# Peptides against a protein of PDB entry 3V4O: the designs that were tried, part 3

Target 1, 234 residues: chain A of PDB entry 3V4O
Amino acid sequence: DQPLAKDKVALLIGNMNYREHPKLKAPLVDVYELTNLLRQLDFKVVSLLDLTEYEMRNAVDEFLLLLDKGVYGLLYYAGHGYENFGNSFMVPVDAPNPYRSENCLCVQNILKLMQEKETGLNVFLLDMCRKRNDYDDTIPILDALKVTANIVFGYATCQGAEAFEIQHSGLANGIFMKFLKDRLLEDKKITVLLDEVAEDMGKCHLTKGKQALEIRSSLSEKRALTDPIQGTEY

## One batch from the design tools (peptide; aimed at target 1 H80 A163 F164 Q167)

Design b1_p8_8 (made by RFdiffusion4)
Pose (drawn by RFdiffusion4):
Structure b1_p8_8 (pose): chain A 234 residues (1-234), chain P 8 residues (1-8)
Amino acid sequence: as target 1 above (234 residues)
Amino acid sequence: EELQSRFP
């Protein structure tokens, strides 16, 4: 009755040095921090910075190859992003200005590929803005996803809103990771854990009225990032 | 402290 993971795998990407868009600072320290925490939780973690579109697609293909039945899969992205018609996109460092959906990675397409591997848990922590891209002409009409009841999204901000880091950030984490890092080691269902992070973030004066954590979850089983890996000793 | 957006 203890939920188990076949394996625990994560892909972390932090994009900062944009060629044609404002540069960011905090993704480096955000990625460094989450890498350490997830390694403490026995995840196999691939952590990468400043990825072009090509490198991002390659990184996600490698991550997909590590996924199989019952595996916990986690994707963390810190950098520029946008959301059109409910679909979230991650923007690579080589994105032109303006850019469209073909220059970016759609997170929902990644989730569809993960479900095909029959993963036991799918977690997306998207630490990016979610405003519309006015230059993105295109329309989704993506297939409906299977009902796997094991999907959790932890958006650093609400739809149509911005996610933040501290100006001239130096050593400071961005807002989402500042609060996520203090809770991630808790032995609680990931949905509950993210809810506590949402409450902590609500006390932050800098972001009142402009950034709030949004949890979207269909996870029915009580799965946690601390769940033991099957066949190891707990 | 001030905020920097991750909006492109």

Design b1_p8_8_s1 (made by RFdiffusion4, then SolubleMPNN; from b1_p8_8, 4 letters changed)
Fold by OpenDDE base, seed 3:
Structure b1_p8_8_s1 (fold): chain B 234 residues (1-234), chain A 8 residues (1-8)
Amino acid sequence: as target 1 above (234 residues)
Amino acid sequence: MKLQSYAP
């Protein structure tokens, strides 16, 4: 049987104008491009730029309110970030220097909350660095995740590595989005789609040996971003 | 084309 989504909801966050950290450029165009693509896939998309910690937490809360049983949830983040002990942290624009976990949003905590909504699919696309933050030695105690077999992580880079953007004539594109946009509309299982994106990215000589897409998934069903919404005709 | 890291 064709997998169906009860609904499809995406939250896209691009942080670039940091107060206490280097400014970025690519999140602007990357969020824009991804927004257009996801809307073509009938996602309800909320796209936000340059969020403070308070605003990010509110955005996540509102996003969670749109999730329910069988709903496809997609979270995209582009900006500064780090990974400590397997936990991914998104850095708000008003984060202090140095920032710590209490200043940031933990992706795994969001996943836990999404699982409580009994979503049909949880997709995280994280376009950020994954280096350890040496200024934060705190080991967060997170609630145990459920076994839902509907989780897909697309990391723009490998563990402990950096993510990059290409700057040209004042415009910037993230490496991840550069290749993702070419395949995102394909009717394929999301993990297969991302694997093909990984291969395309691997052909980029500029980032060879520097950045590679990592897919981490527990997805027992052939779910795609192109899956139709229940009760709709296409 | 110039690569810029997202790292601070």
Scores: peptide ipSAE 0.407, ipTM 0.905, DockQ to the pose 0.769
OpenDDE base, seeds 1, 2, 4, 5: peptide ipSAE 0.396, 0.400, 0.403, 0.397; ipTM 0.902, 0.904, 0.905, 0.906

Design b1_p8_8_s2 (made by RFdiffusion4, then SolubleMPNN; from b1_p8_8, 4 letters changed)
Fold by OpenDDE base, seed 2:
Structure b1_p8_8_s2 (fold): chain B 234 residues (1-234), chain A 8 residues (1-8)
Amino acid sequence: as target 1 above (234 residues)
Amino acid sequence: MKLQSFAP
């Protein structure tokens, strides 16, 4: 049987113009490209740029309100970030220097809340660095996740590594989005799709030994971003 | 063409 989504909702966040950290360029184009692709896949897409901590938290709250049983939820983030003890932290544009966990949004906390909604699929695409933040010595104690077998993480880079953008003539694209955009519309299980993106990235001479896609998933069903919405005709 | 890290 073809898997169906109750609905499909995506929140895309691109942070570039940081107040106390180096500015980025790629998130602008990357969010735009991903928005267009996800809309072709009939996602309801909210795309936001340069969010403060307050705005990011509000955006996530509103995103969660759109989730319900069987809904596909996708969160994309491009910007500064870090990973401590397996927990991913997204950095708002108004974060202090140095930033700590209380200044940032924890992705795993968002996942917990998505699980409570009994979503059909939870996809996280994180285009950020995954290096340890030495200025944050907090060991987060997170609630245990439920066994929902509907979770997919696409990390733009490996644990402890950096993500990169390619700058040319004033324009920039993230390495991850450069390859993701070519396959995103394919009717394939999302983990298979990301695996193919990983292979494409691996052939890029620019990032060999510097950046590699990591897929972390617990997905027991053949769910794809192309899955139709229940009650609709395409 | 230049590679720029997302790291601070």
Scores: peptide ipSAE 0.351, ipTM 0.893, DockQ to the pose 0.768
OpenDDE base, seeds 1, 3, 4, 5: peptide ipSAE 0.343, 0.348, 0.344, 0.333; ipTM 0.892, 0.891, 0.892, 0.889

Design b1_p8_8_s3 (made by RFdiffusion4, then SolubleMPNN; from b1_p8_8, 3 letters changed)
Fold by OpenDDE base, seed 4:
Structure b1_p8_8_s3 (fold): chain B 234 residues (1-234), chain A 8 residues (1-8)
Amino acid sequence: as target 1 above (234 residues)
Amino acid sequence: MELQSYAP
């Protein structure tokens, strides 16, 4: 009774070289490492760096074209972001300062579109801050989500908090990826896997009281990133 | 080690 994926597709976006905002470092390494891991899990992975608003929207559109009934879809984002009224916004590298929702991509809107594809699993790994953007007072009116019971959010930090990267000599991961990469290949329900990552992160003295992984899920089936693709030998 | 926030 092993759950099967019709296919497995991932879009990884790492934004670092912002034009009007502080530059980041970790997304480069994080996207690279996550790409390698997901490919080992037989994901079709598209990895992109430093996307403008136009490019991000195009990437999401192309990603959605690869989704269909039963397909596992995973969206990873590392970069600047914010959360207003429970909605997560990914910030393109060409976003103005200050940026507003019209300059950004709303994750929940992407989720809605993924649900329309009747995906088997929707995973969002958001390595960004979740602080309120005081420069954006827009209250978004989003389309109602379906009850699909196949949604997993892995937030690198808790609501209203910041996400961090390690600054030292050489290349370093963001805090989230530092711990995620150690467990990503484990054959476990994705929510269980993320829970273990959360515990590992909680042991990090650097982020104590600063950053904690939040898991938000509606996943009624034992779906894992290791689930085999239908029609393949396993 | 030092942490860098992703906050803008």
Scores: peptide ipSAE 0.426, ipTM 0.906, DockQ to the pose 0.859
OpenDDE base, seeds 1, 2, 3, 5: peptide ipSAE 0.426, 0.423, 0.421, 0.413; ipTM 0.909, 0.906, 0.905, 0.905

## One batch from the design tools (peptide; aimed at target 1 M128)

Design b1_p9_1 (made by RFdiffusion4)
Pose (drawn by RFdiffusion4):
Structure b1_p9_1 (pose): chain A 234 residues (1-234), chain P 9 residues (1-9)
Amino acid sequence: as target 1 above (234 residues)
Amino acid sequence: PPPLELQAR
């Protein structure tokens, strides 16, 4: 009755040095912090910075190869992003200005590929803005996803809104990781853990009225990032 | 010291 994971795998990407878009600073320290915390939770973690579109597609293919039945899969992205018609896109460092969906990675397409591997848990922590891209002409018409009841999204911000880091950030985490880092080791269902992070973030004066954590979850089983890996000793 | 400000991602 203790939920178990076949394995725990994560892909972390922080994009900062954009060629044609404002540069960011905090993704480095955000990625460094989450890497350490997830390693403490026995995840196998690939952590990468300043990825071009090509490197981002390769990184996600490698991550998909590590996924199999019952595996917990987690993807964290910190950098520029946008959201059109409910679909979230991650923007690589080589994105032109303006850019369209073909220059970016669609998170929903990644989720579809993860479900094909029959993972036991799918977690997306998207630490990026979610405003429309006016230059993105295209439409989704993506296939409906299977009902796997094991999907959790922790968006650093609401749809049509911005996610933030501290100006001239230096050593400071961005807003989402500032609060996520204090809770991530808790032995609680990931949905509940993210809800406590949402409450902590609500006390932050800098972001009142402009950034709030959004949890979207269909996870029915009580799964946690602290769940033991099957066949190891707990 | 100056107050803290925000940068969007």

Design b1_p9_1_s1 (made by RFdiffusion4, then SolubleMPNN; from b1_p9_1, 3 letters changed)
Fold by OpenDDE base, seed 5:
Structure b1_p9_1_s1 (fold): chain B 234 residues (1-234), chain A 9 residues (1-9)
Amino acid sequence: as target 1 above (234 residues)
Amino acid sequence: GPPLKLQAV
């Protein structure tokens, strides 16, 4: 049967104006462009910029309230971040320097909560660094994830690597969004789509040897962002 | 310092 989504919901977070860390530029453009694209795909999109820890946690909570059985959920984040022991941490704009896990939002915790909602698809697009934060010695103990086979991670960079913004005189996309935006509307399985994005990035001279897309997925069904919403007529 | 997203040339 044709895959159908009960609904499609996206939370987009772009953090740029950090209080105690270098400011970024790309998240503004990236969130804006991704918002427009996802709305064309009939996603309900909440787009937020420059969130404090409190605001980020509230945004995630509100996002989770929109998720339910069969709903497609997409979380996009662009900003500072790190990865410790396979756990991804998104850094709020009010995070201290140095930041620790207690100051940040753990993506895997969000995934766990999404799984509890029995979503149809969970997509994470993370445009942040994945380097080890040596200032954080905390080893998070996470509950075992369920085997839902509906999870896709698109990491803008490789494990242990940094993510970059394209440096221009004006505002520009992050490297990931530069390529993602050209393919996002394609009616393809999301992992196939991301694989093509990865190839596009790999052909770019700016990213060779510096940044590569990593796709981590457990997706046993053909699911696409273009999948229609149940009960809707187009 | 902690890991930071960087500007690419």
Scores: peptide ipSAE 0.350, ipTM 0.896, DockQ to the pose 0.150
OpenDDE base, seeds 1, 2, 3, 4: peptide ipSAE 0.241, 0.231, 0.250, 0.342; ipTM 0.792, 0.788, 0.795, 0.889

Design b1_p9_1_s2 (made by RFdiffusion4, then SolubleMPNN; from b1_p9_1, 3 letters changed)
Fold by OpenDDE base, seed 4:
Structure b1_p9_1_s2 (fold): chain B 234 residues (1-234), chain A 9 residues (1-9)
Amino acid sequence: as target 1 above (234 residues)
Amino acid sequence: SPPLKLQAV
């Protein structure tokens, strides 16, 4: 017997064409690849590129409206970002230089809202930097999270570290997606799947000593992205 | 500058 999802919904955001910050390239390909894979897994996928703060907040709001009890929610973000006091901040393309918390979207706040929906699984795949932003001295006061034991964070890099894009002559996947895409369709517990991705990434000479996948999870059930949707024939 | 996703060779 395997777990069932009431539904499966994903929001994918790739920010690359920043107004006040260096432009990125990988999010374009990465969002595309992940979209195709998640749709094969019967996710309802909304994929968006180059979102302003206003657009990002709206996208998150719409995403949350699709969540309900037992729904699998997946948020993917590729772009600039930072981490202050354990809180991950996604940077919109219209963020000022320097940006602060009020200019960004806090992932942990989104998680809180997802928990209120009583989701069956909350997956965050964050392909962004996790360095401290010294220009932001805001100490966030976050609401205490519920103990739902259904949370998985896949960080493209380690705490306090940068995330990188490998320079290629043409369009290419980012480091994280390069390895994730090869395993995402596997019928495995999501944490096990990500662990294997981490191993694959670790074998790459391009990332040694520079970037490593970090999995942070509290997942007490054998939940997989391949879990069937309740009410469907499988 | 604030933390940025960097290009690597």
Scores: peptide ipSAE 0.357, ipTM 0.896, DockQ to the pose 0.149
OpenDDE base, seeds 1, 2, 3, 5: peptide ipSAE 0.240, 0.244, 0.253, 0.250; ipTM 0.798, 0.798, 0.801, 0.800; seed 1 fails the geometry check

Design b1_p9_1_s3 (made by RFdiffusion4, then SolubleMPNN; from b1_p9_1, 3 letters changed)
Fold by OpenDDE base, seed 4:
Structure b1_p9_1_s3 (fold): chain B 234 residues (1-234), chain A 9 residues (1-9)
Amino acid sequence: as target 1 above (234 residues)
Amino acid sequence: GPPLSLQAV
């Protein structure tokens, strides 16, 4: 049986122009390209660039308001980030140097809130660094996640590693989006799709030994980004 | 093209 989405909603955040951290370039192109692709998949897409902490929190709140039972939710983030104790932190453009968890948005907290909406699918595509932040010794106490079997994480890089963008005279994708964009429209289970992206990335000589895609999932159904929306004609 | 380099994000 073909899985159905009640609706499909995506929030894309690209942070580049940091106030106290190195500026990035790839998020501009990556967010733009991903926006176009997800809209072709009938996602309702909100794409935002260079968000402060306040703006990021507001964007997430608005995103959550669009989620409900059976809705597919996708969060994409490109920018600075870190991972402490298995928790991913997205860094707003106004974060201090050094930043701490109180300055950042915890992805796992967002996931918890998405689970409360009884979403049909929760996809996180995180194009950020996953190194430990030594300046943040806070041990977060997070709420326990529910067993929903509908969670997919696509990390642009491995745990404890960095994600990269290509330095060129012109605009270029980040490494993750460079390969993701070529497969995103395929009618495949999202974990299978990401696995193929991982293989494509693994063939790139530029990033061998430097960056590899990590897929972390608990997905018991054959859910795809191409799944039709309930009540629509296909 | 010109040589490519990587920058961590």
Scores: peptide ipSAE 0.234, ipTM 0.783, DockQ to the pose 0.805
OpenDDE base, seeds 1, 2, 3, 5: peptide ipSAE 0.222, 0.227, 0.232, 0.233; ipTM 0.780, 0.783, 0.781, 0.781; seed 3 fails the geometry check

Design b1_p9_1_s4 (made by RFdiffusion4, then SolubleMPNN; from b1_p9_1, 4 letters changed)
Fold by OpenDDE base, seed 3:
Structure b1_p9_1_s4 (fold): chain B 234 residues (1-234), chain A 9 residues (1-9)
Amino acid sequence: as target 1 above (234 residues)
Amino acid sequence: AAPLRLQAL
């Protein structure tokens, strides 16, 4: 049976103009291009740039309101980030220096809330660094996740490593989006698609030994971003 | 041709 989505909703966040941290460039182009691609896939897309902590939390709340049973949810983030004890933290543009978990948004907390919505698919594309934040020793006490077998993480880099953008005077993609955009429209199981992106990225001489895509999934069904929306022609 | 350089996110 062909998997169907009740609806498809995406939240894209690109943070570049940090107040207390180095400014970035790629999120502008990456969010723009990903928006266009996801709309071609019939996603309802909300794309936002340079969000404060308050704005990010509000955006996530609004995103969650669009989720329901069987809905495909996709969260893309490009910006500064870190990973402590297996928890991924997205850094708002107004985060202090140094930032701590209380200043940031925990992706795993968002996943928990998405699971409560009984979504059909949860995809996280995290284009951020995954290095340990030495200034944050907080161990988040997270409620146990449910077993939903519908989760896919695409990390732009491996655990404990950095993700990169190309330093250019003009506009250019980050390394992850450079390769993701070439395959995103393919009608393939999302984990298979990301695996092919990983291989393409692995051929890039600029990031060999520096950045590698990591796929973490619990996906028991052949779910694709191209899956049709229930009630539509397919 | 300016060399391509990487910046960490």
Scores: peptide ipSAE 0.352, ipTM 0.823, DockQ to the pose 0.862
OpenDDE base, seeds 1, 2, 4, 5: peptide ipSAE 0.341, 0.314, 0.337, 0.351; ipTM 0.820, 0.813, 0.818, 0.823

Design b1_p9_2 (made by RFdiffusion4)
Pose (drawn by RFdiffusion4):
Structure b1_p9_2 (pose): chain A 234 residues (1-234), chain P 9 residues (1-9)
Amino acid sequence: as target 1 above (234 residues)
Amino acid sequence: VPHKGEIAD
């Protein structure tokens, strides 16, 4: 009755040095922090910075190859992003200005590929803005996803809103990771853990009225990032 | 095009 994971795998990407878009600073320290925390939780973690579109697609293919039945899969992205018609896109460092969906990675397409591997848990922590891209002409009409009841999204901000980091950040984490890092080691269902992070973030004066954590979850089983890996000793 | 924001302390 203790939920188990076949394996725990994560892909972390922090994009900062944009060629044609404002540069960011905090993704480096955010990725460094989450890498350490997830390693403490026995995840196999691939952590990468300043990825072009090509490198981002390759990183996600490698991550998909590590996924199989019952595996917990987690994707964390810190950098520029946008959301059109409910679909979230991650923007690579080589994105032109303006850019469209073909220059970017669609998170929903990644989730579809993860479900095909029959993963036991799918977690997306998207630390990026979620405003419309006016230059993105295209429409989704993506296939409906299977009902796997194991999907959790922890958006650093609400749809149509911005996610933030501290100006001239230096050593400071961005807002989402500032609060996520204090909770991530808790032995609680990931949905509940993210809800506590949402409450902590609500006390932050800098972001009142501008950034709020949004949790979207269909996870029915009580799964946690601290769940033991099957066949190891707990 | 949109981008992630920065906020002053």

Design b1_p9_2_s1 (made by RFdiffusion4, then SolubleMPNN; from b1_p9_2, 3 letters changed)
Fold by OpenDDE base, seed 1:
Structure b1_p9_2_s1 (fold): chain B 234 residues (1-234), chain A 9 residues (1-9)
Amino acid sequence: as target 1 above (234 residues)
Amino acid sequence: APHTGEIAE
């Protein structure tokens, strides 16, 4: 009863050089390292840095074109973001200050579109803030999600909390990727893997009481990033 | 607007 993926596709976005917001550093290293790891797992990986709103939307559209029935889809985002009413918004580098939902990409909308593709697994790894954006009073009307039991969210921080990167003179991982990269290649159910990452992160003195990984999932099957692609030898 | 913060080592 080994689960099989029809294919495995990942879109990795790291936004750092914001025009109207504080610049970040960690996404650079995080995207590169995650790219390497996912490729070792036979993911088809598209990695992009510093995307404008237009470019982000195009990237997501192209990503969705690669998804189909049974395909594993993984979206990783590192950058500024916020969460309003349970909806996560990724902030493009050309977003105005302050930004609003119309300037950003809603993760839940992407999820809905992934569900329409009848994907085998939908994984979101969001290394962004989850604080409420007080400058955005818009209540988005989202399409109802299907009950697909194949969704996994890994939030780098708690609901309503900020995400952080470590001040370092050189290049360094963000907190989330620092621990994720050590376990990502393990042959474990993705929720189990992330739970172990959460425990590892919890031992970090820098983030105790400040940042904690949150796992939100509806995954009724033992799906792992290591699952082989159908029709391939492994 | 909210944004990613920094932590000193």
Scores: peptide ipSAE 0.234, ipTM 0.863, DockQ to the pose 0.843
OpenDDE base, seeds 2, 3, 4, 5: peptide ipSAE 0.219, 0.121, 0.180, 0.157; ipTM 0.859, 0.815, 0.846, 0.837

Design b1_p9_2_s2 (made by RFdiffusion4, then SolubleMPNN; from b1_p9_2, 4 letters changed)
Fold by OpenDDE base, seed 1:
Structure b1_p9_2_s2 (fold): chain B 234 residues (1-234), chain A 9 residues (1-9)
Amino acid sequence: as target 1 above (234 residues)
Amino acid sequence: APHTGQIAE
């Protein structure tokens, strides 16, 4: 009963150079390092930086085209964001100030579309703020999710909390990626892997009481990022 | 609107 992936596809988005919002630094290094690691795991990786709303939507559409039955899909996002009513919103670099849901990409909508593709695994790694956006009073009506038991969320911060960058003199990883990169290649169930990352991250004195990794999972099978791709040569 | 914050090292 060796778990096999039909394929493994990842979309990595790092938004830093916002036009109307504070600029970030960590996504640059994080995206590059994660790209390298996922490629070592035989993921097909598309990595993009500083996407406008239009570009982000196009990137997601192209990502979805690569998904199919049994495919492992991984979406990583680093940038500004917020969470309203349990819905995560990724903020494009050209988002207005203040931004609203209509300016952003809803992660749960992407998940719904991934489920329609009958993916084997859906992993979301969201390095973004999860604080309520008071400027957005819209309650999105989302389609009901299927019970696929193959969903894993790794949130860089707790529900309702902000995410942070540590100020460094030079280029450095974000808090989440700093710990994730050390374990990502381990042959472990993805939820177990993330749990270990959470413990490592919890030892960081700078983020104690401010930022903690949250894992939300409905994964009823042992699935790992190291799972081999069925019928493929590398 | 919410933004990623900064922590001084």
Scores: peptide ipSAE 0.488, ipTM 0.926, DockQ to the pose 0.818
OpenDDE base, seeds 2, 3, 4, 5: peptide ipSAE 0.457, 0.425, 0.417, 0.320; ipTM 0.920, 0.911, 0.911, 0.889

Design b1_p9_3 (made by RFdiffusion4)
Pose (drawn by RFdiffusion4):
Structure b1_p9_3 (pose): chain A 234 residues (1-234), chain P 9 residues (1-9)
Amino acid sequence: as target 1 above (234 residues)
Amino acid sequence: EELQSRSSE
């Protein structure tokens, strides 16, 4: 009755040195922090910075190869992003200005590929803005996903809104990780853990009225990032 | 402290 994971795998990407878009600073320290915390939780973690589109597609293919039945899969992205018609896109460092969906990675397409591997848990922590891209002409018409009841999204901000880091950030985490890092080791269902992070973030004066954590979850089983890996000793 | 957006704008 203790939920178990076949394995725990994560892909972390922080994009900062954009060629044609404002540069960011905090993704480095955000990625460094989450890498440490997830390693403490026995995840196998691939952590990468400043990825071009080509490197981002390769990184996600490698991550998909590590996924199999019952595996917990987690993707964290810190950098520029946008959201059109409910679909979230991650923007690589080589994105032109303006850019369209073909220059970017669609998170929903990644989730579809993860479900094909029959993972036991799918977690997306998207630490990026979610405003429309006016230059993105295209439409989704993506296939409906299977009902796997094991998907959790922790968006650093609401749809049509911005996610933030501290100006001239230096050593400071961005807003989402500032609060996520204090809770991530808790032995609680990931949905509940993210809800506590949403409450902590609500006390932050800098972001009132402009950034709020959004949790979207269909996870029915009580799964946690601290769940033991099957066949190891707990 | 001030905020910086992770928007591409």

Design b1_p9_3_s1 (made by RFdiffusion4, then SolubleMPNN; from b1_p9_3, 4 letters changed)
Fold by OpenDDE base, seed 2:
Structure b1_p9_3_s1 (fold): chain B 234 residues (1-234), chain A 9 residues (1-9)
Amino acid sequence: as target 1 above (234 residues)
Amino acid sequence: PELQSFSPD
């Protein structure tokens, strides 16, 4: 049977204008394009740019309040980031140089909180670097995750690798979003959709050998971003 | 086109 979402909620964060780190350009356009696409999919979308640590934490808290049993939750992040011991950290624009985990938001902690809401689907699209932060030697202590089989991670790049944006004529798009936007509206299982995006990205001569999409999932149902919301017409 | 890394380094 066709899976149904009780509701669909997305939080999109694009950080560009860092105070103590190099500025980025792609998140502006990428967040905008993704917002429009997700709204076409009947997501309730909150899109925010250039968030401080305080603002990011508040945004995540508000996002979590909208989640409930059967709700589809999607978190998109574009900006600086790092990965230590398999944990992804999103860097706020006011993060110090160097930054540590205490200055950043841990994605896996957010996932844990989403699981407590008994969501129908948890999707993370992380357009950030995944290199180790040598200035942070802290080993994260995370609560054990539940076996919910409704988790999908789309990493813009491989473990230990960098994510890139293409700058052309004053505008910039992330490599990940460049290919994701072409398929996002397709009625396919989200992992299948991302796999196709990975193949498309793999054909790009600019990033061959430099950036590749990684999909990490535990998804036991054929859930898609196109799944209708329960009680609504489609 | 030029590639710009999201890396702060």
Scores: peptide ipSAE 0.343, ipTM 0.879, DockQ to the pose 0.779
OpenDDE base, seeds 1, 3, 4, 5: peptide ipSAE 0.331, 0.340, 0.332, 0.334; ipTM 0.875, 0.876, 0.876, 0.875

